# Peptides against a protein of PDB entry 5VJI: the designs that were tried, part 11

Target 1, 62 residues: chain A of PDB entry 5VJI
Amino acid sequence: NTLVVLHKSGLLEITLKTKELIRQNQATQAELDQLKEQTQMFIEATKSRAPQAWAKLQASLT

## One batch from the design tools (peptide; aimed at target 1 L32 T39 F42)

Design b2_p15_4_s2 (made by RFdiffusion4, then SolubleMPNN; from b2_p15_4, 11 letters changed)
Fold by OpenDDE base, seed 3:
Parts: sequence; structure tokens; C-alpha cells
Structure b2_p15_4_s2 (fold): chain B 62 residues (1-62), chain A 15 residues (1-15)
Amino acid sequence: as target 1 above (62 residues)
Amino acid sequence: DKKVKELEALLKQLE
């Protein structure tokens, strides 16, 4: 069957590893996106000098 | 089965 062929060819291992790497990449990308958003809020807080912008940043860090 | 089809789909995406 297809599964046996994939296993014997080594493609099953590659497929499973690739799937895991994609999952890890997605998790890392989510963390990076969060950091980028926090950085943007920091930049906006420094520009506006508005307490609301600092409050928004603080809320994101809690 | 379902697992085989999923693996086939993943392989096709990698090609």
C-alpha cells in the first residue's frame, strides 16, 4: 500500500519531519508577529505621548 | 484510509 511504499522510500520520515517543521515555524511566526505588534505599539506610544497608547502597550505585555 | 490520503496530499504539496 501507499503507506508502506512511503516508509520504505524514506518519504514518510521526510513528510512527518516537514509537517513538524511547518508546525514549529507557525508557532515561531506567531510569536514573532506578537513581538512585531508590541514593537509597533511601543513606537506609536513614543510618538503620540498619549497615556492611552502606553496603556494599550502595557495591556499587551500582561 | 484517511492517514494515507493526508500523507499523499502533503507529498503533493512538497513537489
Scores: peptide ipSAE 0.064, ipTM 0.671, DockQ to the pose 0.016
OpenDDE base, seeds 1, 2, 4, 5: peptide ipSAE 0.045, 0.049, 0.045, 0.049; ipTM 0.639, 0.665, 0.632, 0.638

Design b2_p15_4_s3 (made by RFdiffusion4, then SolubleMPNN; from b2_p15_4, 12 letters changed)
Fold by OpenDDE base, seed 3:
Structure b2_p15_4_s3 (fold): chain B 62 residues (1-62), chain A 15 residues (1-15)
Amino acid sequence: as target 1 above (62 residues)
Amino acid sequence: SALVQQLQQLLQQLE
């Protein structure tokens, strides 16, 4: 069947590996986005010096 | 099967 052909051709392995890499990339990107957001909150806190901005930053770190 | 259909879809996206 089609699955057997995909397995024997190596395409199944490539497909599954690609899916795993996409998943890992998404996880890493999420961590990076979180860091970027935290950095932005830090920048905003330093600019405004408003207690609310620092509170937002603190909440993101806890 | 559902798995074959899913793989076909994934392969199409990778092409």
Scores: peptide ipSAE 0.052, ipTM 0.684, DockQ to the pose 0.016
OpenDDE base, seeds 1, 2, 4, 5: peptide ipSAE 0.034, 0.034, 0.042, 0.037; ipTM 0.638, 0.639, 0.646, 0.636

Design b2_p15_4_s4 (made by RFdiffusion4, then SolubleMPNN; from b2_p15_4, 13 letters changed)
Fold by OpenDDE base, seed 3:
Structure b2_p15_4_s4 (fold): chain B 62 residues (1-62), chain A 15 residues (1-15)
Amino acid sequence: as target 1 above (62 residues)
Amino acid sequence: SSQVQQLQQLLQQLE
């Protein structure tokens, strides 16, 4: 069957490893996006000098 | 049967 062929050819292992790498990449990307957002909030806080902007940043870091 | 067990092990490692 197809599954046996994929296993014997090594393509199944490559496929499963690729899926795992995609999952790990997505997790890392989410962390990076969070850091980018926090950086943007910091920039906005420094520009506006508004207490609300600093409060938003503080809330994101807790 | 041995082949099926090997495949199950591989799936368990990578999922």
Scores: peptide ipSAE 0.069, ipTM 0.678, DockQ to the pose 0.013
OpenDDE base, seeds 1, 2, 4, 5: peptide ipSAE 0.059, 0.055, 0.051, 0.056; ipTM 0.676, 0.665, 0.643, 0.666

Design b2_p15_5 (made by RFdiffusion4)
Pose (drawn by RFdiffusion4):
Structure b2_p15_5 (pose): chain A 56 residues (1-47, 54-62), chain P 15 residues (1-15)
Amino acid sequence: NTLVVLHKSGLLEITLKTKELIRQNQATQAELDQLKEQTQMFIEATKWAKLQASLT
Amino acid sequence: TLLEQNQARIEELEE
């Protein structure tokens, strides 16, 4: 059984952990993209209505 | 404060 070989070889475990790590990495990429947008909005306002509206 | 927090979190995520 391919599942048995995958398990006994240790690659099943490694595959599952890599998948979860990929998921985590993607989630953090999304947080970063969002934080970049927010930061840019903040910096432009330091130079305003868009900031206020986005808060309220 | 929000800008500083966001910048600090961006630096952490880019590390």

Design b2_p15_5_s1 (made by RFdiffusion4, then SolubleMPNN; from b2_p15_5, 9 letters changed)
Fold by OpenDDE base, seed 5:
Structure b2_p15_5_s1 (fold): chain B 62 residues (1-62), chain A 15 residues (1-15)
Amino acid sequence: as target 1 above (62 residues)
Amino acid sequence: SRLAELQERIKQLEA
């Protein structure tokens, strides 16, 4: 069957590893996006004298 | 072959 052919050709191992790398990349990207958002909240807090901006930042870090 | 090279690289990433 097709699965046996993919295994024997070596493409299955490459495909499975590629899928795992894509998953890891997506997880890392999500963490990066979260850090970017937290950084933006920090920037806004430093620009503002409103305690609400610092409260938003603190909430994001908890 | 190119396939053999890719397989070896994958094995290295899995180590």
Scores: peptide ipSAE 0.027, ipTM 0.565, DockQ to the pose 0.024
OpenDDE base, seeds 1, 2, 3, 4: peptide ipSAE 0.027, 0.026, 0.025, 0.026; ipTM 0.547, 0.546, 0.515, 0.547

Design b2_p15_5_s2 (made by RFdiffusion4, then SolubleMPNN; from b2_p15_5, 9 letters changed)
Fold by OpenDDE base, seed 4:
Structure b2_p15_5_s2 (fold): chain B 62 residues (1-62), chain A 15 residues (1-15)
Amino acid sequence: as target 1 above (62 residues)
Amino acid sequence: SRLAELQQRIQQLES
């Protein structure tokens, strides 16, 4: 049984842990990307004197 | 943790 061999060798545990780490990394990256986008909107809102730019930023934070 | 849950399920299948 392949599953038994993988489990006993420890490879299955490593594989599952790796998949979890990848998932966590992806989640963290998504949060970071969101923050980057919000930062960009903030910069644009300060550069422009357009109220709609601030409204756009505010909407992204809610 | 999700890992612990998966390991538990795998162990059950090996029984």
Scores: peptide ipSAE 0.036, ipTM 0.565, DockQ to the pose 0.019
OpenDDE base, seeds 1, 2, 3, 5: peptide ipSAE 0.025, 0.026, 0.026, 0.026; ipTM 0.528, 0.537, 0.545, 0.545

Design b2_p15_5_s3 (made by RFdiffusion4, then SolubleMPNN; from b2_p15_5, 7 letters changed)
Fold by OpenDDE base, seed 3:
Structure b2_p15_5_s3 (fold): chain B 62 residues (1-62), chain A 15 residues (1-15)
Amino acid sequence: as target 1 above (62 residues)
Amino acid sequence: SRLAELQARIKELEA
């Protein structure tokens, strides 16, 4: 059957590994996006010197 | 069975 063919060819393993890599990439990208946002808040806090900006940054780190 | 072996291998790869 198709599953046997896919397994024997190695394509199934490659497909499953690819799916996992995509998942990991998405998770890492989400973490990266969060870091980018936190970095932006840090930049804004340093520029404005406003306590509320630092509070916003601190809230994001909790 | 061969099918059971494949299913087990798939589960291992998904883990």
Scores: peptide ipSAE 0.028, ipTM 0.565, DockQ to the pose 0.017
OpenDDE base, seeds 1, 2, 4, 5: peptide ipSAE 0.026, 0.027, 0.026, 0.027; ipTM 0.552, 0.558, 0.543, 0.565

Design b2_p15_5_s4 (made by RFdiffusion4, then SolubleMPNN; from b2_p15_5, 8 letters changed)
Fold by OpenDDE base, seed 1:
Structure b2_p15_5_s4 (fold): chain B 62 residues (1-62), chain A 15 residues (1-15)
Amino acid sequence: as target 1 above (62 residues)
Amino acid sequence: SLLQQLQQQIQQLES
């Protein structure tokens, strides 16, 4: 059957591994984007010296 | 069976 052919060719393993790598890459990218956003909020908080800016940063860290 | 072996391998790769 088709499943046997895909398995024997190695294509199934490559496809599934590729899908997993894409998923992991997306998760890592999301974490990176969050860190970038938190960094920007920190910069803005230091510039403004306003309590609301620090509150915004604190909320993002929870 | 071969089908059962393939199913186990697929589940392993998907995890």
Scores: peptide ipSAE 0.034, ipTM 0.570, DockQ to the pose 0.017
OpenDDE base, seeds 2, 3, 4, 5: peptide ipSAE 0.033, 0.029, 0.025, 0.029; ipTM 0.573, 0.526, 0.552, 0.593

Design b2_p15_6 (made by RFdiffusion4)
Pose (drawn by RFdiffusion4):
Structure b2_p15_6 (pose): chain A 56 residues (1-47, 54-62), chain P 15 residues (1-15)
Amino acid sequence: NTLVVLHKSGLLEITLKTKELIRQNQATQAELDQLKEQTQMFIEATKWAKLQASLT
Amino acid sequence: AEEIIAQLKEKQEEL
């Protein structure tokens, strides 16, 4: 059984952990993209209505 | 505001 070989070879475990790591990494990429947008909005306002509206 | 920008840039590097 291919599943048995995959498990006994240790690659099943490694595959599952890699998948979760890929998921975590993608989640962090999304957080960063969002933070970049928020930071840019904040810096421009330090130079205002868009910031207030986005807060309220 | 400068401190907040520096903290936001640090958080971006951490991510």

Design b2_p15_6_s1 (made by RFdiffusion4, then SolubleMPNN; from b2_p15_6, 8 letters changed)
Fold by OpenDDE base, seed 2:
Structure b2_p15_6_s1 (fold): chain B 62 residues (1-62), chain A 15 residues (1-15)
Amino acid sequence: as target 1 above (62 residues)
Amino acid sequence: AAEKIAQMQEQLKKL
């Protein structure tokens, strides 16, 4: 049984751990992308000094 | 994380 061999060799655990690490990496990347976008909106708000740019930033933080 | 891996392993054994 291939599954039994994979389990006994530890490769099943490594495979599942790798899958979990990929998932965690994807979640962290999504948070990073959101922060990058918020940072860009902040930069634009500071440059333009336009009330609408600050309103856009504020809406993104909600 | 280790507990979740153990649960997934148990699910795979039942297939």
Scores: peptide ipSAE 0.056, ipTM 0.662, DockQ to the pose 0.018
OpenDDE base, seeds 1, 3, 4, 5: peptide ipSAE 0.044, 0.040, 0.055, 0.056; ipTM 0.631, 0.604, 0.660, 0.658

Design b2_p15_6_s2 (made by RFdiffusion4, then SolubleMPNN; from b2_p15_6, 9 letters changed)
Fold by OpenDDE base, seed 1:
Structure b2_p15_6_s2 (fold): chain B 62 residues (1-62), chain A 15 residues (1-15)
Amino acid sequence: as target 1 above (62 residues)
Amino acid sequence: AQEKLAQMQQQEKEL
């Protein structure tokens, strides 16, 4: 069957590894985007004297 | 598409 052929050729291993790397890349990118957003909220809180900006930042840090 | 996926999943169990 197709999976037996893919396994014997080594292509299945490469495919599964690629899939996992894509998943890990997406997870890391999401964490990076969250950090970038938190950094922006920190910048805005430092520019503002409004306590609401600090409250928003604090809420984002969970 | 669903039938093809089910066939591949069955083949994976047999591997």
Scores: peptide ipSAE 0.035, ipTM 0.602, DockQ to the pose 0.013
OpenDDE base, seeds 2, 3, 4, 5: peptide ipSAE 0.034, 0.032, 0.035, 0.034; ipTM 0.601, 0.608, 0.604, 0.611

Design b2_p15_6_s3 (made by RFdiffusion4, then SolubleMPNN; from b2_p15_6, 10 letters changed)
Fold by OpenDDE base, seed 3:
Structure b2_p15_6_s3 (fold): chain B 62 residues (1-62), chain A 15 residues (1-15)
Amino acid sequence: as target 1 above (62 residues)
Amino acid sequence: AQQKLAQMQAKLQQL
């Protein structure tokens, strides 16, 4: 059984750990991307004198 | 065999 061989070689543990690290990395990247977007909206709101840009930023922070 | 490799990949995706 290939799964048994994978377990005995230690590659299963590495594979599962890698999968978890990828998942965590994806979650952290999504949070980072959200923060980057919020930062960009803040920059645009400070450049813009339009209330619409501030309303967009406010909506993103809820 | 390509079928055997595909089966192994499918098993890994289930973990």
Scores: peptide ipSAE 0.032, ipTM 0.544, DockQ to the pose 0.015
OpenDDE base, seeds 1, 2, 4, 5: peptide ipSAE 0.030, 0.030, 0.030, 0.032; ipTM 0.538, 0.563, 0.541, 0.544

Design b2_p15_6_s4 (made by RFdiffusion4, then SolubleMPNN; from b2_p15_6, 8 letters changed)
Fold by OpenDDE base, seed 4:
Structure b2_p15_6_s4 (fold): chain B 62 residues (1-62), chain A 15 residues (1-15)
Amino acid sequence: as target 1 above (62 residues)
Amino acid sequence: AEEKLAQMQEQLKKL
């Protein structure tokens, strides 16, 4: 049984930990991408001084 | 730390 061999070798532990680290990295990357987008909307709001740009930023923070 | 890892592995096995 392949699962038993993976468990006894310790490779199952490494594989499952690797899957979790990949998931956590993806979640952190999504948070960073959101922060980058919010930062860009903030920069645009400060440049334009338009109420619509501030409204767009506010909507992204909800 | 080992118990936390074991819990995470059990959750991953259910996926």
Scores: peptide ipSAE 0.076, ipTM 0.695, DockQ to the pose 0.023
OpenDDE base, seeds 1, 2, 3, 5: peptide ipSAE 0.073, 0.076, 0.069, 0.072; ipTM 0.697, 0.701, 0.694, 0.698

Design b2_p15_7 (made by RFdiffusion4)
Pose (drawn by RFdiffusion4):
Structure b2_p15_7 (pose): chain A 56 residues (1-47, 54-62), chain P 15 residues (1-15)
Amino acid sequence: NTLVVLHKSGLLEITLKTKELIRQNQATQAELDQLKEQTQMFIEATKWAKLQASLT
Amino acid sequence: VSTLIKQAEELLESL
């Protein structure tokens, strides 16, 4: 059984962990993309209505 | 406020 070989070889465990790590990494990429947008909005306002509206 | 603005700009350079 391919599943048995995958398990006994240790690659099943490694595959699952890599998948979860990929998921975590993608989630962090999304947070960063969002943070980048928010930061750019903030810096432009330091130079305003868009910031107020986005807060309220 | 100035520290916050500076850190935000540094954050953008890091991103």

Design b2_p15_7_s1 (made by RFdiffusion4, then SolubleMPNN; from b2_p15_7, 10 letters changed; failed a check: too like the target's own chain)
Amino acid sequence: LAEQVQQAQALLQQL

Design b2_p15_7_s2 (made by RFdiffusion4, then SolubleMPNN; from b2_p15_7, 11 letters changed)
Fold by OpenDDE base, seed 2:
Structure b2_p15_7_s2 (fold): chain B 62 residues (1-62), chain A 15 residues (1-15)
Amino acid sequence: as target 1 above (62 residues)
Amino acid sequence: LQQQVQQLQQLLKQL
């Protein structure tokens, strides 16, 4: 049974840990991408002084 | 069991 061989060799544990690290990396990347977008909206709000750019930033923080 | 082995084989091909 391939699953029993993978378990006994430790490769199953490595594979499951790698899967979890990929999941965590994807979650952290999504948070970083959101923070980059919020930072860009903040820069635009400060430059434009327009109430609409501040409203867009506020909507992204909810 | 067979489905879990197939999922693991697909994951190992992507690494």
Scores: peptide ipSAE 0.037, ipTM 0.634, DockQ to the pose 0.015
OpenDDE base, seeds 1, 3, 4, 5: peptide ipSAE 0.028, 0.029, 0.028, 0.035; ipTM 0.602, 0.608, 0.594, 0.625

Design b2_p15_7_s3 (made by RFdiffusion4, then SolubleMPNN; from b2_p15_7, 11 letters changed)
Fold by OpenDDE base, seed 3:
Structure b2_p15_7_s3 (fold): chain B 62 residues (1-62), chain A 15 residues (1-15)
Amino acid sequence: as target 1 above (62 residues)
Amino acid sequence: KQAEIAALQALLQQL
């Protein structure tokens, strides 16, 4: 059984840890992308002076 | 070492 061999070799632990690190990296990247989007909405709101742009930003921060 | 990496990659795709 490949899973048993991977467990005994320590590769399963490395694989599971790698998977978790990938998941954490993806979550952090998603948060970063959200912050970038919010920053862009803020910049656009300041430039446009449009109440709608501020409303959009406010909605994103809730 | 390459076989080890390939095994890890295959398992990552299955989990």
Scores: peptide ipSAE 0.091, ipTM 0.690, DockQ to the pose 0.016
OpenDDE base, seeds 1, 2, 4, 5: peptide ipSAE 0.056, 0.057, 0.042, 0.053; ipTM 0.650, 0.651, 0.584, 0.636

Design b2_p15_7_s4 (made by RFdiffusion4, then SolubleMPNN; from b2_p15_7, 10 letters changed)
Fold by OpenDDE base, seed 3:
Structure b2_p15_7_s4 (fold): chain B 62 residues (1-62), chain A 15 residues (1-15)
Amino acid sequence: as target 1 above (62 residues)
Amino acid sequence: LEQQVQQAQQLLQQL
């Protein structure tokens, strides 16, 4: 039975920990990508001086 | 089978 071998070898624990670390990494990456997008909107707002770019940034923070 | 997965999950929550 493959699952019994995985459990006895400790590879099941490593596999489950790796799966959880991947999930956490994906969540942190999504937060990082959102922050990068907000940072880009801030940079564009500072460059353009356009009220619409500031309104777009504000809408992303709500 | 489910008990072995649950034991591994509980151990992973303690780390």
Scores: peptide ipSAE 0.074, ipTM 0.701, DockQ to the pose 0.015
OpenDDE base, seeds 1, 2, 4, 5: peptide ipSAE 0.060, 0.069, 0.071, 0.061; ipTM 0.694, 0.692, 0.696, 0.684

Design b2_p15_8 (made by RFdiffusion4)
Pose (drawn by RFdiffusion4):
Structure b2_p15_8 (pose): chain A 56 residues (1-47, 54-62), chain P 15 residues (1-15)
Amino acid sequence: NTLVVLHKSGLLEITLKTKELIRQNQATQAELDQLKEQTQMFIEATKWAKLQASLT
Amino acid sequence: SLVEQAEALLKEIEE
């Protein structure tokens, strides 16, 4: 059984952990993209309505 | 300052 070989070889475990790591990494990429947008909005306002509206 | 920290954070994100 391919599942048995995958398990016994240790690659099943490694595959599952890599998948979860990939998921975690993608989630962090999304947080960063969002944070980038928010930061750029903040910096432009330091140079305003868009910031207020986005807060309220 | 807060602005300088925000600019540094944005730079780190872009890297």

Design b2_p15_8_s1 (made by RFdiffusion4, then SolubleMPNN; from b2_p15_8, 7 letters changed)
Fold by OpenDDE base, seed 3:
Structure b2_p15_8_s1 (fold): chain B 62 residues (1-62), chain A 15 residues (1-15)
Amino acid sequence: as target 1 above (62 residues)
Amino acid sequence: SAVAQLQALLQQILE
């Protein structure tokens, strides 16, 4: 069957590795996006000099 | 086709 062919060809291993890499990449991207958002809040806090902006940043640092 | 079946299987694995 197709699964046997997939396995014997080595394509299954590649596919599973690709799947894992995609998931790891998605997780890393999510962390990166969070960091970018926090960085933006930091920049805004420094620019506005408003305590509320700093409080917002602090609240985001969970 | 066999190719289509294989493609579908690959897509399922990648989900």
Scores: peptide ipSAE 0.343, ipTM 0.841, DockQ to the pose 0.015
OpenDDE base, seeds 1, 2, 4, 5: peptide ipSAE 0.339, 0.335, 0.340, 0.340; ipTM 0.841, 0.839, 0.839, 0.841

Design b2_p15_8_s2 (made by RFdiffusion4, then SolubleMPNN; from b2_p15_8, 8 letters changed)
Fold by OpenDDE base, seed 2:
Parts: C-alpha cells; structure tokens; sequence
Structure b2_p15_8_s2 (fold): chain B 62 residues (1-62), chain A 15 residues (1-15)
C-alpha cells in the first residue's frame, strides 16, 4: 500500500519531518507576531506619553 | 501493527 511504499522509499520520514518543521515555523511565526504587536504598543506608548498607552503595554506583557 | 509502531517512532524522532 501507499504507506509501505512511502516507508521503503524514505519519503515517510521526510514527510513527517516536513510536517514538524511546518509546525515549528507556525509556532515561531506566532511568537514573532506577538512581539511585533508588543513592539507597536511600545512605540505608541513612547509617542503618546499617555499613561493609558503604558498600561496597555503592561497588560500585554502579563 | 508493525507499520503503525514504526510511524510512531518516526514521529517521536522527527518531533
């Protein structure tokens, strides 16, 4: 069957590794997106000098 | 099955 062929050819291992790399990439991207958002809040806080902006940033870090 | 076991092992290695 297909699974046996994939195993014998080595493609099963490659497929599984690829899936894991995709998962890791997605997780890293999520962390990066969060950092980008936090960075933007920091920038806004520095520009506005408003306590509310700093409070928002602080809340995002909890 | 043996194939299922092998797949599980590969998942552990590749993860």
Amino acid sequence: as target 1 above (62 residues)
Amino acid sequence: SALDQLQALLQQIEA
Scores: peptide ipSAE 0.055, ipTM 0.652, DockQ to the pose 0.015
OpenDDE base, seeds 1, 3, 4, 5: peptide ipSAE 0.032, 0.029, 0.030, 0.031; ipTM 0.637, 0.626, 0.631, 0.636

Design b2_p15_8_s3 (made by RFdiffusion4, then SolubleMPNN; from b2_p15_8, 8 letters changed)
Fold by OpenDDE base, seed 1:
Structure b2_p15_8_s3 (fold): chain B 62 residues (1-62), chain A 15 residues (1-15)
Amino acid sequence: as target 1 above (62 residues)
Amino acid sequence: SALAQLQALLQQIEA
């Protein structure tokens, strides 16, 4: 079957490593997206001068 | 998405 052929050719190891790299990439992307959102909240807090905006930012960091 | 399709194919290979 496909699994046996992949294992014997050495491609199974590459396939599994690729899967892991994709997972890590997705995790890193999620962290980056979170930082982007927090940065936006920071920008909004500095613009509004409203305590509520700072409270929202603080809540996101906890 | 293309990524989701690739992940699905990888799951089939592992099965």
Scores: peptide ipSAE 0.032, ipTM 0.622, DockQ to the pose 0.022
OpenDDE base, seeds 2, 3, 4, 5: peptide ipSAE 0.031, 0.031, 0.031, 0.030; ipTM 0.636, 0.636, 0.636, 0.631

Design b2_p15_8_s4 (made by RFdiffusion4, then SolubleMPNN; from b2_p15_8, 8 letters changed)
Fold by OpenDDE base, seed 1:
Structure b2_p15_8_s4 (fold): chain B 62 residues (1-62), chain A 15 residues (1-15)
Amino acid sequence: as target 1 above (62 residues)
Amino acid sequence: SALEQLQALLQQIQA
């Protein structure tokens, strides 16, 4: 049985761990992208000094 | 089945 062989060889565990790491990587990447966007909004707010830019930044942080 | 699920996971990993 292929599943039994995969389990006993440790490949099943590696496969499942790899899947989990991919999932975690995707979640971390999403958080990183959000941070990058927030950083850009912060930069724009500091440059423009426009209330609208600060409001946009504030909305992103809530 | 568990085997089918594993096969699907393997396909996702290499995609």
Scores: peptide ipSAE 0.044, ipTM 0.676, DockQ to the pose 0.018
OpenDDE base, seeds 2, 3, 4, 5: peptide ipSAE 0.043, 0.034, 0.034, 0.034; ipTM 0.671, 0.635, 0.638, 0.633

## One batch from the design tools (peptide; aimed at target 1 L6 L11 T15)

Design b2_p16_1 (made by RFdiffusion4)
Pose (drawn by RFdiffusion4):
Structure b2_p16_1 (pose): chain A 56 residues (1-47, 54-62), chain P 16 residues (1-16)
Amino acid sequence: NTLVVLHKSGLLEITLKTKELIRQNQATQAELDQLKEQTQMFIEATKWAKLQASLT
Amino acid sequence: AELETAALEFAEAVAE
């Protein structure tokens, strides 16, 4: 059984962990993209209505 | 996905 070989070889475990790591990494990428947008909006306002509206 | 594919191909070859 391919599933048995995959398990016994240790690759099943490694595959599952890599998948979860990929998911975690993608989630962090999304957080960063959002944080980049928020930061840019903040910096421009330090130079305003858009910031107020986005807060309220 | 690459690791999973390579791991499944290896496992299939061993099982055969």

Design b2_p16_1_s1 (made by RFdiffusion4, then SolubleMPNN; from b2_p16_1, 8 letters changed)
Fold by OpenDDE base, seed 1:
Structure b2_p16_1_s1 (fold): chain B 62 residues (1-62), chain A 16 residues (1-16)
Amino acid sequence: as target 1 above (62 residues)
Amino acid sequence: NELLKKALELAKKLAE
């Protein structure tokens, strides 16, 4: 049984841990991307002084 | 070792 071999060798545990690390990395990356987007909207709002830009930023924070 | 190769292949699939 291949699964038994994987378990006994430790490869199954390593594989599952790797999957978890990938998941955590993806979650962190998503948060980072959100922050970058919010930062960009803030920059655009400050540059344009347009109410629409500020409204867009406000909407992103709610 | 063919058994080891198959085990590694399965591990790779599980990691995807």
Scores: peptide ipSAE 0.041, ipTM 0.626, DockQ to the pose 0.168
OpenDDE base, seeds 2, 3, 4, 5: peptide ipSAE 0.040, 0.032, 0.031, 0.031; ipTM 0.623, 0.588, 0.586, 0.584

Design b2_p16_1_s2 (made by RFdiffusion4, then SolubleMPNN; from b2_p16_1, 8 letters changed)
Fold by OpenDDE base, seed 2:
Structure b2_p16_1_s2 (fold): chain B 62 residues (1-62), chain A 16 residues (1-16)
Amino acid sequence: as target 1 above (62 residues)
Amino acid sequence: NELLQLALELAKKLAE
């Protein structure tokens, strides 16, 4: 079957490694997106001087 | 390579 062929050819290991790399990439991207969002909230807080904006930023850092 | 393509597709699905 397909699984046996993948295993014997060595592609199963490559498949699993690729899976892990994709997962790690997704996690890193999520962290990057979070940092970008926090940066945006910081910028908005400095511009608006609104207490609500600073509250949002503070909440994001918890 | 069709087998490699299949492996990549499977990896992508497993990473979802």
Scores: peptide ipSAE 0.043, ipTM 0.663, DockQ to the pose 0.102
OpenDDE base, seeds 1, 3, 4, 5: peptide ipSAE 0.040, 0.041, 0.042, 0.031; ipTM 0.658, 0.660, 0.663, 0.614

Design b2_p16_1_s3 (made by RFdiffusion4, then SolubleMPNN; from b2_p16_1, 10 letters changed)
Fold by OpenDDE base, seed 3:
Structure b2_p16_1_s3 (fold): chain B 62 residues (1-62), chain A 16 residues (1-16)
Amino acid sequence: as target 1 above (62 residues)
Amino acid sequence: NKLLQESLELAKKLAE
């Protein structure tokens, strides 16, 4: 049984942990990308001094 | 890691 062999060798745990880490990495990357976008909107808001830019930023934070 | 332990337990059951 391949599953039994993988479990006993420790490779199953490593495989499952790797998949979990990939998932967590993807989630963290998505959050990071969102933060980068929000940061850019903040920068644009500070530069433009336009209420519309601040409104866009506020909308992104909700 | 709770998810890992649960996954391993399920995998063990399938291997029985």
Scores: peptide ipSAE 0.057, ipTM 0.630, DockQ to the pose 0.078
OpenDDE base, seeds 1, 2, 4, 5: peptide ipSAE 0.052, 0.047, 0.053, 0.054; ipTM 0.622, 0.640, 0.624, 0.626

Design b2_p16_1_s4 (made by RFdiffusion4, then SolubleMPNN; from b2_p16_1, 9 letters changed)
Fold by OpenDDE base, seed 2:
Structure b2_p16_1_s4 (fold): chain B 62 residues (1-62), chain A 16 residues (1-16)
Amino acid sequence: as target 1 above (62 residues)
Amino acid sequence: NELLQKALELAKKLAA
């Protein structure tokens, strides 16, 4: 069957590994996006010195 | 890679 052919050729392994790498990349990107947002909130908090800005940052870190 | 090997095993079982 098709699965046996894919397995013997090594294509199945490559496909599954690629899918896993894509998943890991997506997870890492999500963490980076979160860090970027938190960094921006930190910058805004330091500039404004407003308590609400610090409260917003604190809430994002919990 | 253990995770990859497990995934391959599961895939093989589905098509058996």
Scores: peptide ipSAE 0.037, ipTM 0.607, DockQ to the pose 0.073
OpenDDE base, seeds 1, 3, 4, 5: peptide ipSAE 0.037, 0.036, 0.035, 0.036; ipTM 0.604, 0.600, 0.593, 0.603

